# Peptides against a protein of PDB entry 3HUF, part 6

Target 1, 320 residues: chain A of PDB entry 3HUF
Amino acid sequence: MWIIEAEGDILKGKSRILFPGTYIVGRNVSDDSSHIQVISKSISKRHARFTILTPSEKDYFTGGPCEFEVKDLDTKFGTKVNEKVVGQNGDSYKEKDLKIQLGKCPFTINAYWRSMCIQFDNPEMLSQWASNLNLLGIPTGLRDSDATTHFVMNRQAGSSITVGTMYAFLKKTVIIDDSYLQYLSTVKESVIEDASLMPDALECFKNIIKNNDQFPSSPEDCINSLEGFSCAMLNTSSESHHLLELLGLRISTFMSLGDIDKELISKTDFVVLNNAVYDSEKISFPEGIFCLTIEQLWKIIIERNSRELISKEIERLKYA

## One batch from the design tools (peptide; made by RFdiffusion4, then SolubleMPNN)

Design b1_p8_6_s1
Fold by OpenDDE base, seed 3:
Structure b1_p8_6_s1 (fold): chain B 320 residues (1-320), chain A 8 residues (1-8)
Amino acid sequence: as target 1 above (320 residues)
Amino acid sequence: EEEVVEED
C-alpha cells in the first residue's frame, strides 16, 4: 500500500494510506477519500492530482508498487517528483519511494510503498477476496512468488493443512485466514486519516499457530530438520519440491511408481507421493521402501524427535 | 525559504 507522510506538518503530522483511486491535493481541499489537504501558502488551492492504480498481475510477482500517477493542475511553479518536473500531461511512477514537491513548498510529501502481497491457497477464496484486496492496493494471486508477504490459509474444519500452507510457513510468510481478510476489509475508512490504524497480521498469525497443533513453534524447527535423508517424489508440483528442499532432503524425481527401480531404492530413504497416487496405488508400492504422503511427512517433521521418528519408520519398512 | 503564495 502507498503511505504518505510529510515534513513541516504540511500533512498535520499524520501518515495516510493512499488506496487505489484519485486524489486532489491542495491547500483548499478537505481531507476525504478523494482529497488530501496540504497546509502551506506555497501550495495552490488545487495543486496536483494523484492517481493510484489497482495492482497488476506483474506487481504480484515483483512486489512492485501500484502505479502512482502525478499530474500538476496548471500551477505557477509546477510539481516535482524525485527532483524531476512532472510533465504537462502527468507522469507515472513505479519507484517505491517518491519525494513529491508541490510548487516552492520547502517541505516534501514523502510517499513510500509498504509491501503487502497476498497469496491464496484456494482459487475460490481468491475469487471471493481479490477485488476487495486490490481496492486496498494489495496484489493477490495463487502461484508462489518471492514477493509474497502473506498467505491465506484455507480453513476446512478438521482437515490437514495443505502443502501450500506448509510451504508458506517454512518460507516464513505470514499465514492469515478469512477473519483477518474480513477485518482488513473493514478498516479502509478508519485508516484514511491514520495509517497506524492498519491492522498487523502478526497477531492473526500467532493465533493461527497457537491454536493449531499442525504447526511447529517456528519454521526454524523444521528447516533442514531432515538433512542427510534422501527422498524420491513424483514430479507433480514445484511447491512440493521446494517444501522438501527446505526440509534439507536430497530429492530424486520419478514419473511413475514403475520407474522406482533398485538403484533409486538403494539411494532413497523414502518416497513422497501425492494423496491421489498414495490412495490409488498403495497396493502396488515397491517392496523395501517407505512410501508416504506430504501430509504424513508433515506430521512427522512437526514432532521434536522428527529424525528419530523418520528413521524408525524407514527401518520398519526396509525389513518388512 | 519564505512561503510563496501561488496564484490559482
Scores: peptide ipSAE 0.112, ipTM 0.800, DockQ to the pose 0.220
Fold by OpenDDE base, seed 2:
Structure b1_p8_6_s1 (fold): chain B 320 residues (1-320), chain A 8 residues (1-8)
Amino acid sequence: as target 1 above (320 residues)
Amino acid sequence: EEEVVEED
């Protein structure tokens, strides 16, 4: 989201969130959803127009800001952004920090981008929320991104957490739920005058972790917890592979259960399967290897003695 | 610095 603040009292000492939309900026406007009052004798009654675009798909992957357009409204002394005069037709900015000078005012408006990118675990929930979140200037998507700051957990009451949720947790992404999204949708009007009224996602995350026994106490308890073990997996999902890498596992990939030969078994401590393959093919598992699902592995990883538990399961099946 | 009044 874009936040503006200013030097001196020209914004009345307030920080303001700018959502996607158009704003008239000047001395003789009243603060509302489309106007920004700036208090200085050196600023025109109607001085500039700010236009903030909705996020692009590229912004979701890069964590870049919504495009910020500035147009001078034919003022006597013009408008500057980052010490450069705004062109006659207006200029567009993708920098995360903008110093906006209106006329000869000695104080600048400082615009800064607060990065927020929300990943969704399922397409149905993305389809429900994407439009509303984009109108808040929040990029949204389904695919993993290095720019992802928040992850929406699907509420399946009584089910295991998804691989996407497990991976988001280990990446130190702030996990949120539909209750936080609902709260974000209601604050749009209240945060116009005070950016401090933005809800804290970290409190939502702490409550999710505290109330769900399927989460470890911290990502640090699980990262590299299986260092020195080797696994093999079906090439079924990139998220599953990245999850196993964050556990510190050495990973081999195979295309079918028929590719699990004596050589692979000799180099592998256990095989990780998806639920569908585990349930359908359990009769055809090769002898002398420990096969488990990602969800079964996760239940071991959340235990304080995860390394000892896995070692015991490996030993039990090597001597059976 | 004297604040220049922009009255436009």
Scores: peptide ipSAE 0.059, ipTM 0.769, DockQ to the pose 0.222
Fold by OpenDDE base, seed 5:
Structure b1_p8_6_s1 (fold): chain B 320 residues (1-320), chain A 8 residues (1-8)
Amino acid sequence: as target 1 above (320 residues)
Amino acid sequence: EEEVVEED
């Protein structure tokens, strides 16, 4: 989200979140959803127009800011952004930090981008929430992204957490739920005066983890917990591969169970399968190798003695 | 003290 602050109390010592939309900036406007009052005698009654665009698909993958447009409103001394005069038709900015000078005011408005990108685990929740979140200047998507800061867990009562949720947790992404999204939808009016009133997602995350026995206490409890073990997996999911890498596993990939030869078995401690392959091909598993799902592996790795548990299960199947 | 110029 864009946040503005200013020097010399020209914003009354307050920070403000700017959502996508258009704002008239000047000394004789009243603060509301479309106006920013700036207190200086060197600033015109109506000085500039700020326009913040909704996030692009590219912004979800890069964590880049919503485009920030600045137009001078035919003022005597103009407007500058990052020491450059704003052009007659206005200029657009994609920099994460904007120093905005209105006329000859000795104090600047400082706009900075706070990165927030929300990944969804399911397309139905994305379809429900994306429009509202985009109107808050929050990029949204389904695919993994290095820019992802938050992950929406699908709450199905009594279901195992998904691979996406497991991976989001190990990546140290803030896991959130629908209750946090509902709260975000109400924020638009309360944060006009103080950007610090933005809801803390870390509290929501702590509550999710505390109330769900499918999570370890921290990602650090699981990261590299299986260092020194080797697995093979079907090349079906990038998230599954990255999850296994974060566990410290050496990973070999195969395209079918028929590619699991005696050489691969000799070098591999266990095989990781998706649920569909595990259920359909359980009768045709290669002899002398331990096959399990990601969800079965997750149940092992959340235990304090995960290395001993997996070693016992590997030994049990080598001698069966 | 930079003179605060009033804009119209």
Scores: peptide ipSAE 0.091, ipTM 0.773, DockQ to the pose 0.250
Fold by OpenDDE base, seed 4:
Structure b1_p8_6_s1 (fold): chain B 320 residues (1-320), chain A 8 residues (1-8)
Amino acid sequence: as target 1 above (320 residues)
Amino acid sequence: EEEVVEED
């Protein structure tokens, strides 16, 4: 989301969040959802118009800012952004840091992009929340992204956590729930004059982890915990592959169980399967190799003695 | 810099 601050108390020493929308900026406007009061004699009563666009699909993958449009309102000395004069028709900016000079004011408005990008594990939840979050200037999506800062866990009581949730945890992404999204949706009015009133997602995350035994104490306990082991997996999801990489595994890929030959077995400690293949093909598993699901692997890796547990299970099947 | 009063 965009945050503005200013030098020389021209914003009354406060920071403000700019949500998608239009703002009239000037000396003689009153602070509200569409106006920004700036206190200087060098600034026109109505000086500039700021327009923040809603997030694009590209912004979700890059963590880039919502587009920031600036128009001068026919002032005597104009408006500058990053030392460049704003054009007569206005200009659009995609930089993460904007120094906005209104007229000859010696103090600048500093706009900066605070990265917040929310991944959803479930398309139905994305459909429910995307509109509200986009109106906060928060990019949203389903696919894995290096720009993802937050991950929405669905509150399904009694279900195992998904591979997406496991991977989000290991990536040190802040896991949030629907209660946090609801709270975030209510802050829009309270943060107009104080950007510090944004809800703490880390406190929400700590509470989720504390109340769910399916999470280890930290991501650091699991990262590289299986270093030195080798696995083979079906070429299924990117998230599954990246999860196994974060465990420190050497990974081979195959297209079908029929591709698991004696050579692959000799180089592989275990085979990782999706639930559908594991359940349907259990009778046709190759002899002399340990086959498990990602969810079964997760139950092992969250234990403090994960390396000993996996070693015992590999040995048990080599001598059976 | 001296504060310059802008006319509307």
Scores: peptide ipSAE 0.112, ipTM 0.797, DockQ to the pose 0.233

Design b1_p8_6_s2 (from b1_p8_6 with V5E D8E)
Fold by OpenDDE base, seed 2:
Structure b1_p8_6_s2 (fold): chain B 320 residues (1-320), chain A 8 residues (1-8)
Amino acid sequence: as target 1 above (320 residues)
Amino acid sequence: EEEVEEEE
């Protein structure tokens, strides 16, 4: 989201969130959802127009800001952004930090981008929330992104957490739920005047982890916890592969259970299968190898003695 | 710096 602050008292010492929309900026406007009052004798009654666009799909993958357009309203001394005079037709900015000078005002309006990018595990929840979040200037999507700051866990009461949720946790993404999204939607009006009223996602995350025994205490408890072990994985989702990499596993991939030969078994401590293959093909599992699902592996990984538990299960099946 | 009035 865009936040503005200013030097001196020209913004009355307030930080303000700018959502996607159009704002008239000047000395003789009243602060509301479409106006920004700036207090200086060096600023015109109506000085500039700020227009913030909704997030693009590119902004979801890059963590870039919503486009910030500045237009001077035919003022005597003009408008500058980052020491450059705004052109006659207005200019658009994608920099995360903007220094906006109105006329000869000795104090600058500082606009900065606070990165927030929300990944959804569920397409139905994305469809429900994307419009509202985009109107807050928050990029949203389903696919993994290096720009992802928050991950929406699907609340299925009594189900195991998804591979997407496991991976988001190990990536140190802030896991949130629908209650946090609901809270974000309700504060839209109150944060217009005070940017500090934004809800803390870290408190939501702490509460999710504390109240769900399917999470370890930290990502650091699991990252590289299986260093030195080797697995084979059926060619499944990229998230499953990346999850196993974050555990410190050496990974071999195969296309079918029939590709699991004696050579692969000799180099592999265990085989990771998806639930569908695990349930349908239990009778056709290769002899002398431990086969498990990602969800079964996760239940072992969250234990403090995960290495000892895995070693014991490998030994049990190697001598069976 | 003296604030320059833009108001004409």
Scores: peptide ipSAE 0.050, ipTM 0.773, DockQ to the pose 0.278
Fold by OpenDDE base, seed 1:
Structure b1_p8_6_s2 (fold): chain B 320 residues (1-320), chain A 8 residues (1-8)
Amino acid sequence: as target 1 above (320 residues)
Amino acid sequence: EEEVEEEE
């Protein structure tokens, strides 16, 4: 989201979130959802127009800012952004930091991009929330992104957490739920006066972890916890691969259970399967190798003695 | 710096 602050108390010492939309900036405007009052004698009554666009799909993958357009309103001394005069038709900016000078005001408005990018585990939840979050200047998507700051866990009553949720947790992404999204939707009016009123997602995350026994105490408890072990996985999910990498596993990939030969078995401690293959093909599992699902593996890795547990399961099949 | 009045 865009946040503005200013020097010399020209914004009354307030930090403000700018959501996607159009703002008239000037000395003689009243602060509201479409106006920013700036208090200086060096600033015109109506000095500039700020227009913040909704996030693009590219912004979801890059964590880049919503486009920030600045137009001077035909003022005597003009408007500058990053020491450059704004053109007659306005200019658009994609920089994360903007120093906006209105006329000859010795104090700048500092606009900065606070990255917030929400991944959804479920397409139905994305469909429900994306429009509202985009109107907050929050990029949203389903695919894994290095720009992801928050992950919306799908709550299915009585189900295990998904691979996406497991991976988001190990990536140290802030896991959130529908309650946090609802709260984000309600703060839009209050943050006009104070950007500090933005909800802390870390409190939501702490509450999720505390109230769900399917999470370890921290990602650090699981990261590299299986270092030195080797697995083979069915090549069906990139998130599954990345999850196993974060566990410190050496990974081989295969396309079918028929590709699990004696060579692969000799270098592999266990095979990771998706639920569909595990349930359908459990009768045809290769002899002498431990096959499990990611969800079964997750139940092992969240335990304090995960290495001893996995070793014991590997040994059971060497002696069966 | 002294503030310069914008006349508009």
Scores: peptide ipSAE 0.054, ipTM 0.776, DockQ to the pose 0.237
Fold by OpenDDE base, seed 4:
Structure b1_p8_6_s2 (fold): chain B 320 residues (1-320), chain A 8 residues (1-8)
Amino acid sequence: as target 1 above (320 residues)
Amino acid sequence: EEEVEEEE
């Protein structure tokens, strides 16, 4: 989201979130959802127009800002952004930091992009929330992105967490739920006066982790926890691969269980399967190798003695 | 810096 602050108390010492929309900026406007009052004699009554666009799909993958348009409203001394005079038709900016000078005001409005990109675990929740979040200037999507800051888990009571949720956790993304999104939707008016009134996603995350025994205390408890073990990965997603890498596993990828020969079995500690392959192929598993799902692996890795548990399961099948 | 008034 865009946040504005200013030097010299020209914004009354307030930090403000700018959502997608159009703002008239000037001395003789009243602060509301479409106006930004700036207090200086060096600025016009109506000095500039700020227009913040809704996020693009590209912004979800890059963590780039919503486009920020600035137009001067035919003022005597014009408007500058990053020491450049704004053109007569206005200019658009994709920089994460904007120093906006209104006329000859000695104090700048500092606009900065706080990256917030929300990944969803399921398309139904994305479909429900995307429009509202985009109107907050928050990029949203389903696919893994290096720009992802937050991850919305689907809370189904009594279900195992998804691979997406597991991976999001190990990537140190802030896991949130629908309750946080609901709360986030209510603050839109209050943050006009104070950007600090944004709900703390980290508090939501702490509460999720505390109340769900499927999470370890921290990602660090699981990262490299299986260092020195080797696995074969069959019919899994890219997220599953990245998850296993974060566990410190050496990974071999195969297309079929038939590719697992005696030589591979000698070098591989266990085989990781998706649920569909695990359930369909149980009868055809190679002899002498431990096969498990990601969810079964996850149940082991969240335990404090994960390495001992994995070793015991590997040994059980080498001597069966 | 001295404030420079913008004309109306």
Scores: peptide ipSAE 0.047, ipTM 0.772, DockQ to the pose 0.254
Fold by OpenDDE base, seed 3:
Structure b1_p8_6_s2 (fold): chain B 320 residues (1-320), chain A 8 residues (1-8)
Amino acid sequence: as target 1 above (320 residues)
Amino acid sequence: EEEVEEEE
């Protein structure tokens, strides 16, 4: 989200969130959802127009800011952004930090981008929330992105956590739920004039981890926990592969259970399957290899003795 | 009224 602050009390010592929308900026406007009062004699009554666009799909992958348009309102001394005069038709900015100078005012408005980018676990939940979150200037999507700061866990009571949730957790992404999104949607009006009232996602995350036995105490408890083991995986998802890499596993890939030959078995400690293949092909599993799902593997890795547990399962099936 | 800057 865009946050503005300024020196010299020209913004009354307040930090303000700018959501997507249009703002008239000047000396003789009243602070509201579409106006920013700036207190200086060196500023026109109506000095500039700020327009913040809704997030693009590109912004979701880059963690870039919502586009920030600045137009001067035909003022005597103009408007500058990052020491450059704003053009007559206005200019658009994608920099994360904007130093906005209104006329000859010795104090600048500092606009900075606070990165918040929310990945969703499923398309249905994205479809429910994306519009509201985009109106907050929050990029949203389904695909994995290095720019993601938050991940929305699907809250199905009594279901296992998804591979997406497992991977987001190991990536140290802040896991949030629908309750946080509801809260975030309600605070929009209260944070317009006070950016400090923005809800803390870490409190939601701590509560999720504390109240769900499917999570370890930290990502660090699982990262490289299976270092030195080798697995084979059916080539199904990039997220599953990256998850297994974060566990410290050496990974081989195969296209079908029929490709699991004696050579692969000799180099592999266990085979990771998706739920559909695991359930359909249980009868056709290769002899002498431990086959499990990612969800079954997750149940092992969250245990404090995960290495001992996995070793016992490997031994049990190699000699059966 | 022209909404121009006041010079300090």
Scores: peptide ipSAE 0.045, ipTM 0.772, DockQ to the pose 0.358

Design b1_p8_6_s3 (from b1_p8_6 with V5T)
Fold by OpenDDE base, seed 3:
Structure b1_p8_6_s3 (fold): chain B 320 residues (1-320), chain A 8 residues (1-8)
Amino acid sequence: as target 1 above (320 residues)
Amino acid sequence: EEEVTEED
C-alpha cells in the first residue's frame, strides 16, 4: 500500500494510506477518500492530482508498487517528483519511494510503498477476496512468489493443513485467515486519516499458530530438521519439492512407482507421495521402502524428536 | 481575507 507523510506539518503530522483511486491535492480541499489537504501558503488551492492504480499481475510477482500517477493542475511553479518536473500530461511512477514537491513548498510529501502481497491457497478464496484486496492496493495470486508477504490459510474445520500452508510457514510468510481478510476489508475508511490504524497480521498469525497443533512453534524448528536424510518424490509439484528442500532433504524424482528401482531404494530413506497416489497405489508400494504423504511427513517433522521418529519408521519398514 | 497563495 502507498503511505504518505510530510515534513513541516503540511499533512497535519498524519500519515495516510492512499488506496487505489484519484486524489486532488491542495491547500483548499477537505480530507476525504478523494482529497488530500496540504497546509502551505506555497501550495495552490488545487495543486496536483494523484492517481493510484490497482495492482497488476506483475506487481504480485515483483512486489512492486501500484502505479502512482502525478499530474500538476496547471500551477505556477509546477510539481516535482524525485527532483524531476512532472510533465504537462502527468507522469507515472513505479519507484517505491517518491519525494513529491508541490510548487515552492520547502517541505516534501514523502510517499513510500509498504509491501503487502497476499498468496491464496485456493482459487475460490482468491475469487472471493481479490477484488476487495486489489481495491486496497494489495496484489493477490495463487502461485508462489518471492514477493509474497502473507498467505491465506484455507480453514476447513478438522482438515490437515495444505502443502501450500506448510511451505508458506517454512518460508516465514505471515499466515492469515478469512477473519483477518474480513477485518482488513472494514478498516479502509478508518485508515484514511491515520495509517497506524492498519491492522497487523502478526497477531492473526500468532493466534493461528497458537490455536492449531499442526504448527510447530517456529519455522526454524523444521528448517533443515531432516538434514542428512534422502527422499524420492513423484515429480508433481514444485511447491512440494521446495518444501522438502527446506527440510534439508536430498531429493530424487520419479515419474511412476514402477520407476522406483533397487538403485533408488538403496539411496533413499523414504518416498513422498501425493494423497491420490498414496490412496490408490498403497497395495503396490515397493518392498523395503517407507512410503508416506507430505501430510504424514509433516506430522512427523512438527514433533521435537522428528529425526528419531523418522529413523524408527524407516527402520521398521526396511526390515518388514 | 483569503490568504493568497504564492501559486495563485
Scores: peptide ipSAE 0.057, ipTM 0.766, DockQ to the pose 0.393
Fold by OpenDDE base, seed 5:
Structure b1_p8_6_s3 (fold): chain B 320 residues (1-320), chain A 8 residues (1-8)
Amino acid sequence: as target 1 above (320 residues)
Amino acid sequence: EEEVTEED
């Protein structure tokens, strides 16, 4: 989200979130959803127009800011952004930090981008929430992104957490739920005066983890917990591969169960399968190798003695 | 102190 602050109390010592939309900036406007009052004698009654665009798909993958447009409203001394005079038709900015000088005001408005990108685990929730979140200047998507800061867990009562949720947790992404999204939808009016009133997602995350026994206490409890073990996996999911890498596993990939030869078995401690392959091919598993799903592996790795548990299962199947 | 002139 864009946040503005200013020197010399020209914003009354307050920070403000700017959502996508158009704002008239000047000394004789009243603060509301479309106006920013700036208190200085050197600033015109109506000085500039700020326009913040909704996030692009590219912004979801890069964590880049919503485009920030500045137009001078035919003022005597103009407007500058990052020491450059704004052009007659206005200029657009994609920099994460903007120093906005209104006329001859000795104090700048400092706009900075706070990165927030929300990944969804399911397309139905994305379809429900994406429009509202985009109107808050929050990029949204389904695919993994290095820019992802938050992950929406699908709450199905009594279901196991998904691979996406497991991976989001190990990546130290803030896991949130629908209750946090509902709260975000109400924030638009309350944050006009103080950007610090933005809901803390970390509290929601702590509550999710505390109330769900499928999570370890921290990602650090699981990261590299299986260092020194080797697995083979079907090349079905990038998230599954990255999850296994974060566990410290050496990973070999195969395209079919028929590719699991004696050489691969000799070098591999266990095989990781998706649920569909595990259920359909359980009768045809190669002899002398431990096969499990990601969900079964997760149940092992959340235990304090995960290394001992997995070693016992490997030994049990080598000697069966 | 740069004199802050009022803008029109």
Scores: peptide ipSAE 0.054, ipTM 0.769, DockQ to the pose 0.249
Fold by OpenDDE base, seed 1:
Structure b1_p8_6_s3 (fold): chain B 320 residues (1-320), chain A 8 residues (1-8)
Amino acid sequence: as target 1 above (320 residues)
Amino acid sequence: EEEVTEED
């Protein structure tokens, strides 16, 4: 989201969140959802128009800001952004930091992009929330992105957490739920005069971890916990591969169970399968190798003695 | 710096 602050108390010492929309900026406007009052004699009554666009699809992958348009409202001394005079038709900015100078005011408005990008694990939840979140200036999507700051877990009662949720957790992405999304939606209805009133997603995350026994206490408890082990992986997502890498596993990939030869078995401690393959092909598993799902692996990895547990399972099948 | 009044 865009946040503005200013020098010399020209914004009354307040940091303000700017959602997508249009704002008239000036000395003689009243602060509301479409106006930003600036307190200086050097600023026109109606000085500039700020227009913040909704996020683009590219912004979800790059973590780039919503486009910020500035137009001078035919003022005597104009408007500058990053020391450059705003053009007659206005200019658009994609920089994460904007120093906005209104006329000859010695104090600048500083606009900065606070990165917030929400990945969804569930397409139905994305469909439900994307429009509202985009109207907050929050990029949203389903695909993994290095720009993601938050992850909405799929809540299915009585199901294990998804691979996407496991991976988001290990990446140290802030996992959130529908309660946090609801809270974000209510924040838009209040004219946010104070950016500090933005909900702390970290508190939501702590509550999710505390209330769900499927999470370890910390990602650090799991990261590289299986260092030195080797696995072979079949028919899994990219998130599954990255998850196994974060566990410190050496990974071999194969396309079918028929590709699991004696050579691969000799180099591999266990085989990771998706649920569909695991359930359909249980009878045809290669002899002398431990086969498990990612969800079964996760149940082991969250235990404090995960290395011992995995070693015991590997040994059990080597001697069976 | 003296605040320069912008006239409308």
Scores: peptide ipSAE 0.066, ipTM 0.790, DockQ to the pose 0.237
Fold by OpenDDE base, seed 2:
Parts: C-alpha cells; sequence; structure tokens
Structure b1_p8_6_s3 (fold): chain B 320 residues (1-320), chain A 8 residues (1-8)
C-alpha cells in the first residue's frame, strides 16, 4: 500500500493510506476518498492530481509498488518528484519512495510503499477476494513468489494443513485466514485519515499458531531439522520439493514407483509420496524402504524429537 | 524565507 506523510504540519501530522484511485491535492480541498488537503500558503488551491493504479501480476512477483501517477494542475511554480519537475502531461513512478514538492513549499510530501503481497492456497478463495484486495493496492496470486508477505490458509475444519501452508510457514510468511481478509475489507473507509488503524496481521498469525496443534512453535524448530537424511520423492509438485529442501533433506526425484531400484534404496532413508499414490500403491511398495506421505512426515517434524522418531521408523523397516 | 503565496 502507498502511505503518505509530510514534513512540518502540511498534512496535519497524520499519515494517510492511498488506495488505488484518483486524488486532487491542494490547499483548498477537504480530506475525503478523492481529495488530500495540504496546508501551506505556497500551495495552490488545487495543485496536483495523484493517480494510483491497481496492482499488476508483475507486482505480485516483484513486490513492486502500484504505479503512482503525478500531474501538475497548471500551477505557477509546478510540482517536483524526487527533485525532478513533473512533465506537462504528468509522469508515472515505480520507485518505492517519492519526495513530492508542491510549488515553493519548503516541506515535502513523502510517499512510501509498504510491501504486502497475498498468496492464496486455492483458486476459489483467490476468485472471491482478489478484486477487493486489488482495490486496496494489494497484489494477489496462487503461485509461490519471493515477494509473498502473507499466505491465506484454507479453513478446512478437522483436516491436516496443506503442503502450501506448511511451506508458507517454513518460509516465515505471515499466515492469515478469512477473518483477517474480512477485517481488511471493512477498514478501507476508517484508514483513509489514519494509517495506524491498519489491522496487524501478526496478531492473526499468532492466534492461528497458538490455536492449532498442527503448527510447531516456530519455523526455526523445523528448518534443517532433518539435515543428514536423504529422501526420494515422486515429481508431483514444486512446493513439496521446496518444503523438503527447507527441512535440510537431500532429495532424489523419480517419475514412477517402478523407477525405485536397489541403487536408489541404498542411497535413500525414506520415500515421500502424495496421498493418492500412497493409498493406491501401498501393496506394491518396494521391500526394505520406509514410505510416507508429506502429512505423515509433517506430524513427525512438529515433534521435539523428530530426528529420533524418523531414525526409529527407518531402522524398523530395514530389519523387518 | 517568506512563504510565496500561490493564490491562484
Amino acid sequence: as target 1 above (320 residues)
Amino acid sequence: EEEVTEED
């Protein structure tokens, strides 16, 4: 989201969130959803137009800001952004920090981008929320991104958490739920005048972790917890591979259960399978190897003695 | 510095 603040009292000492939309900026406008009052004798009654675009798909992957357009409204002394005069037709900016000078005002408006990118675990929930979140200037998507700051957990009451949720947790992404999204949708009007009224996602995250026994106490308890072990996995999902990498596992990939030969078994401590393959093919598992699902592995990883538990399961099947 | 009034 874009936030503006200013030096001195020209913004009345307030920080303001700018959502996607158009704003008239000047001395003789009233603060509302489309106007920004700036208090200085050196500023025109109607001085500039700010236009903030909705986020692009590229912004979701890069964590870049919504495009910020500035147009001078034919003022005597013009408008500057980052010490450069705004062109006659207006200029567009993708920098995360903008110093906006209106006319000869000695104080600048400082615009800064607060990065927020929300990943969704399922397409149905993305389809429900994407439009509303984009109108808040929040990029949204389904695919993993290095720019992702928040992850929406699907509420399946009584089910195991998804691989996407497990991976988001280990990446130190702030996990949120539908209750936080509902709260975000209601604050749009209240945060126009005060950016401090933005809800804290960390409090939502802490409550999710505290109330769900399927989460470890911290990502640090699980990261590299299986260092020195080797696994093989069916090439089914990139998220599953990245999850196993964050556990510190050496990973081999195979295309079918028939590719699990004596050589692979000799180099592998256990095989990780998806639920569908595990349930359908359990009769055809090769002898002398420990096979488990990602969800079964996760249940071991969240235990304080995860290394000892895995070692015991490996030993049990090597000597059976 | 005298604030230059833009009264337009």
Scores: peptide ipSAE 0.064, ipTM 0.785, DockQ to the pose 0.206

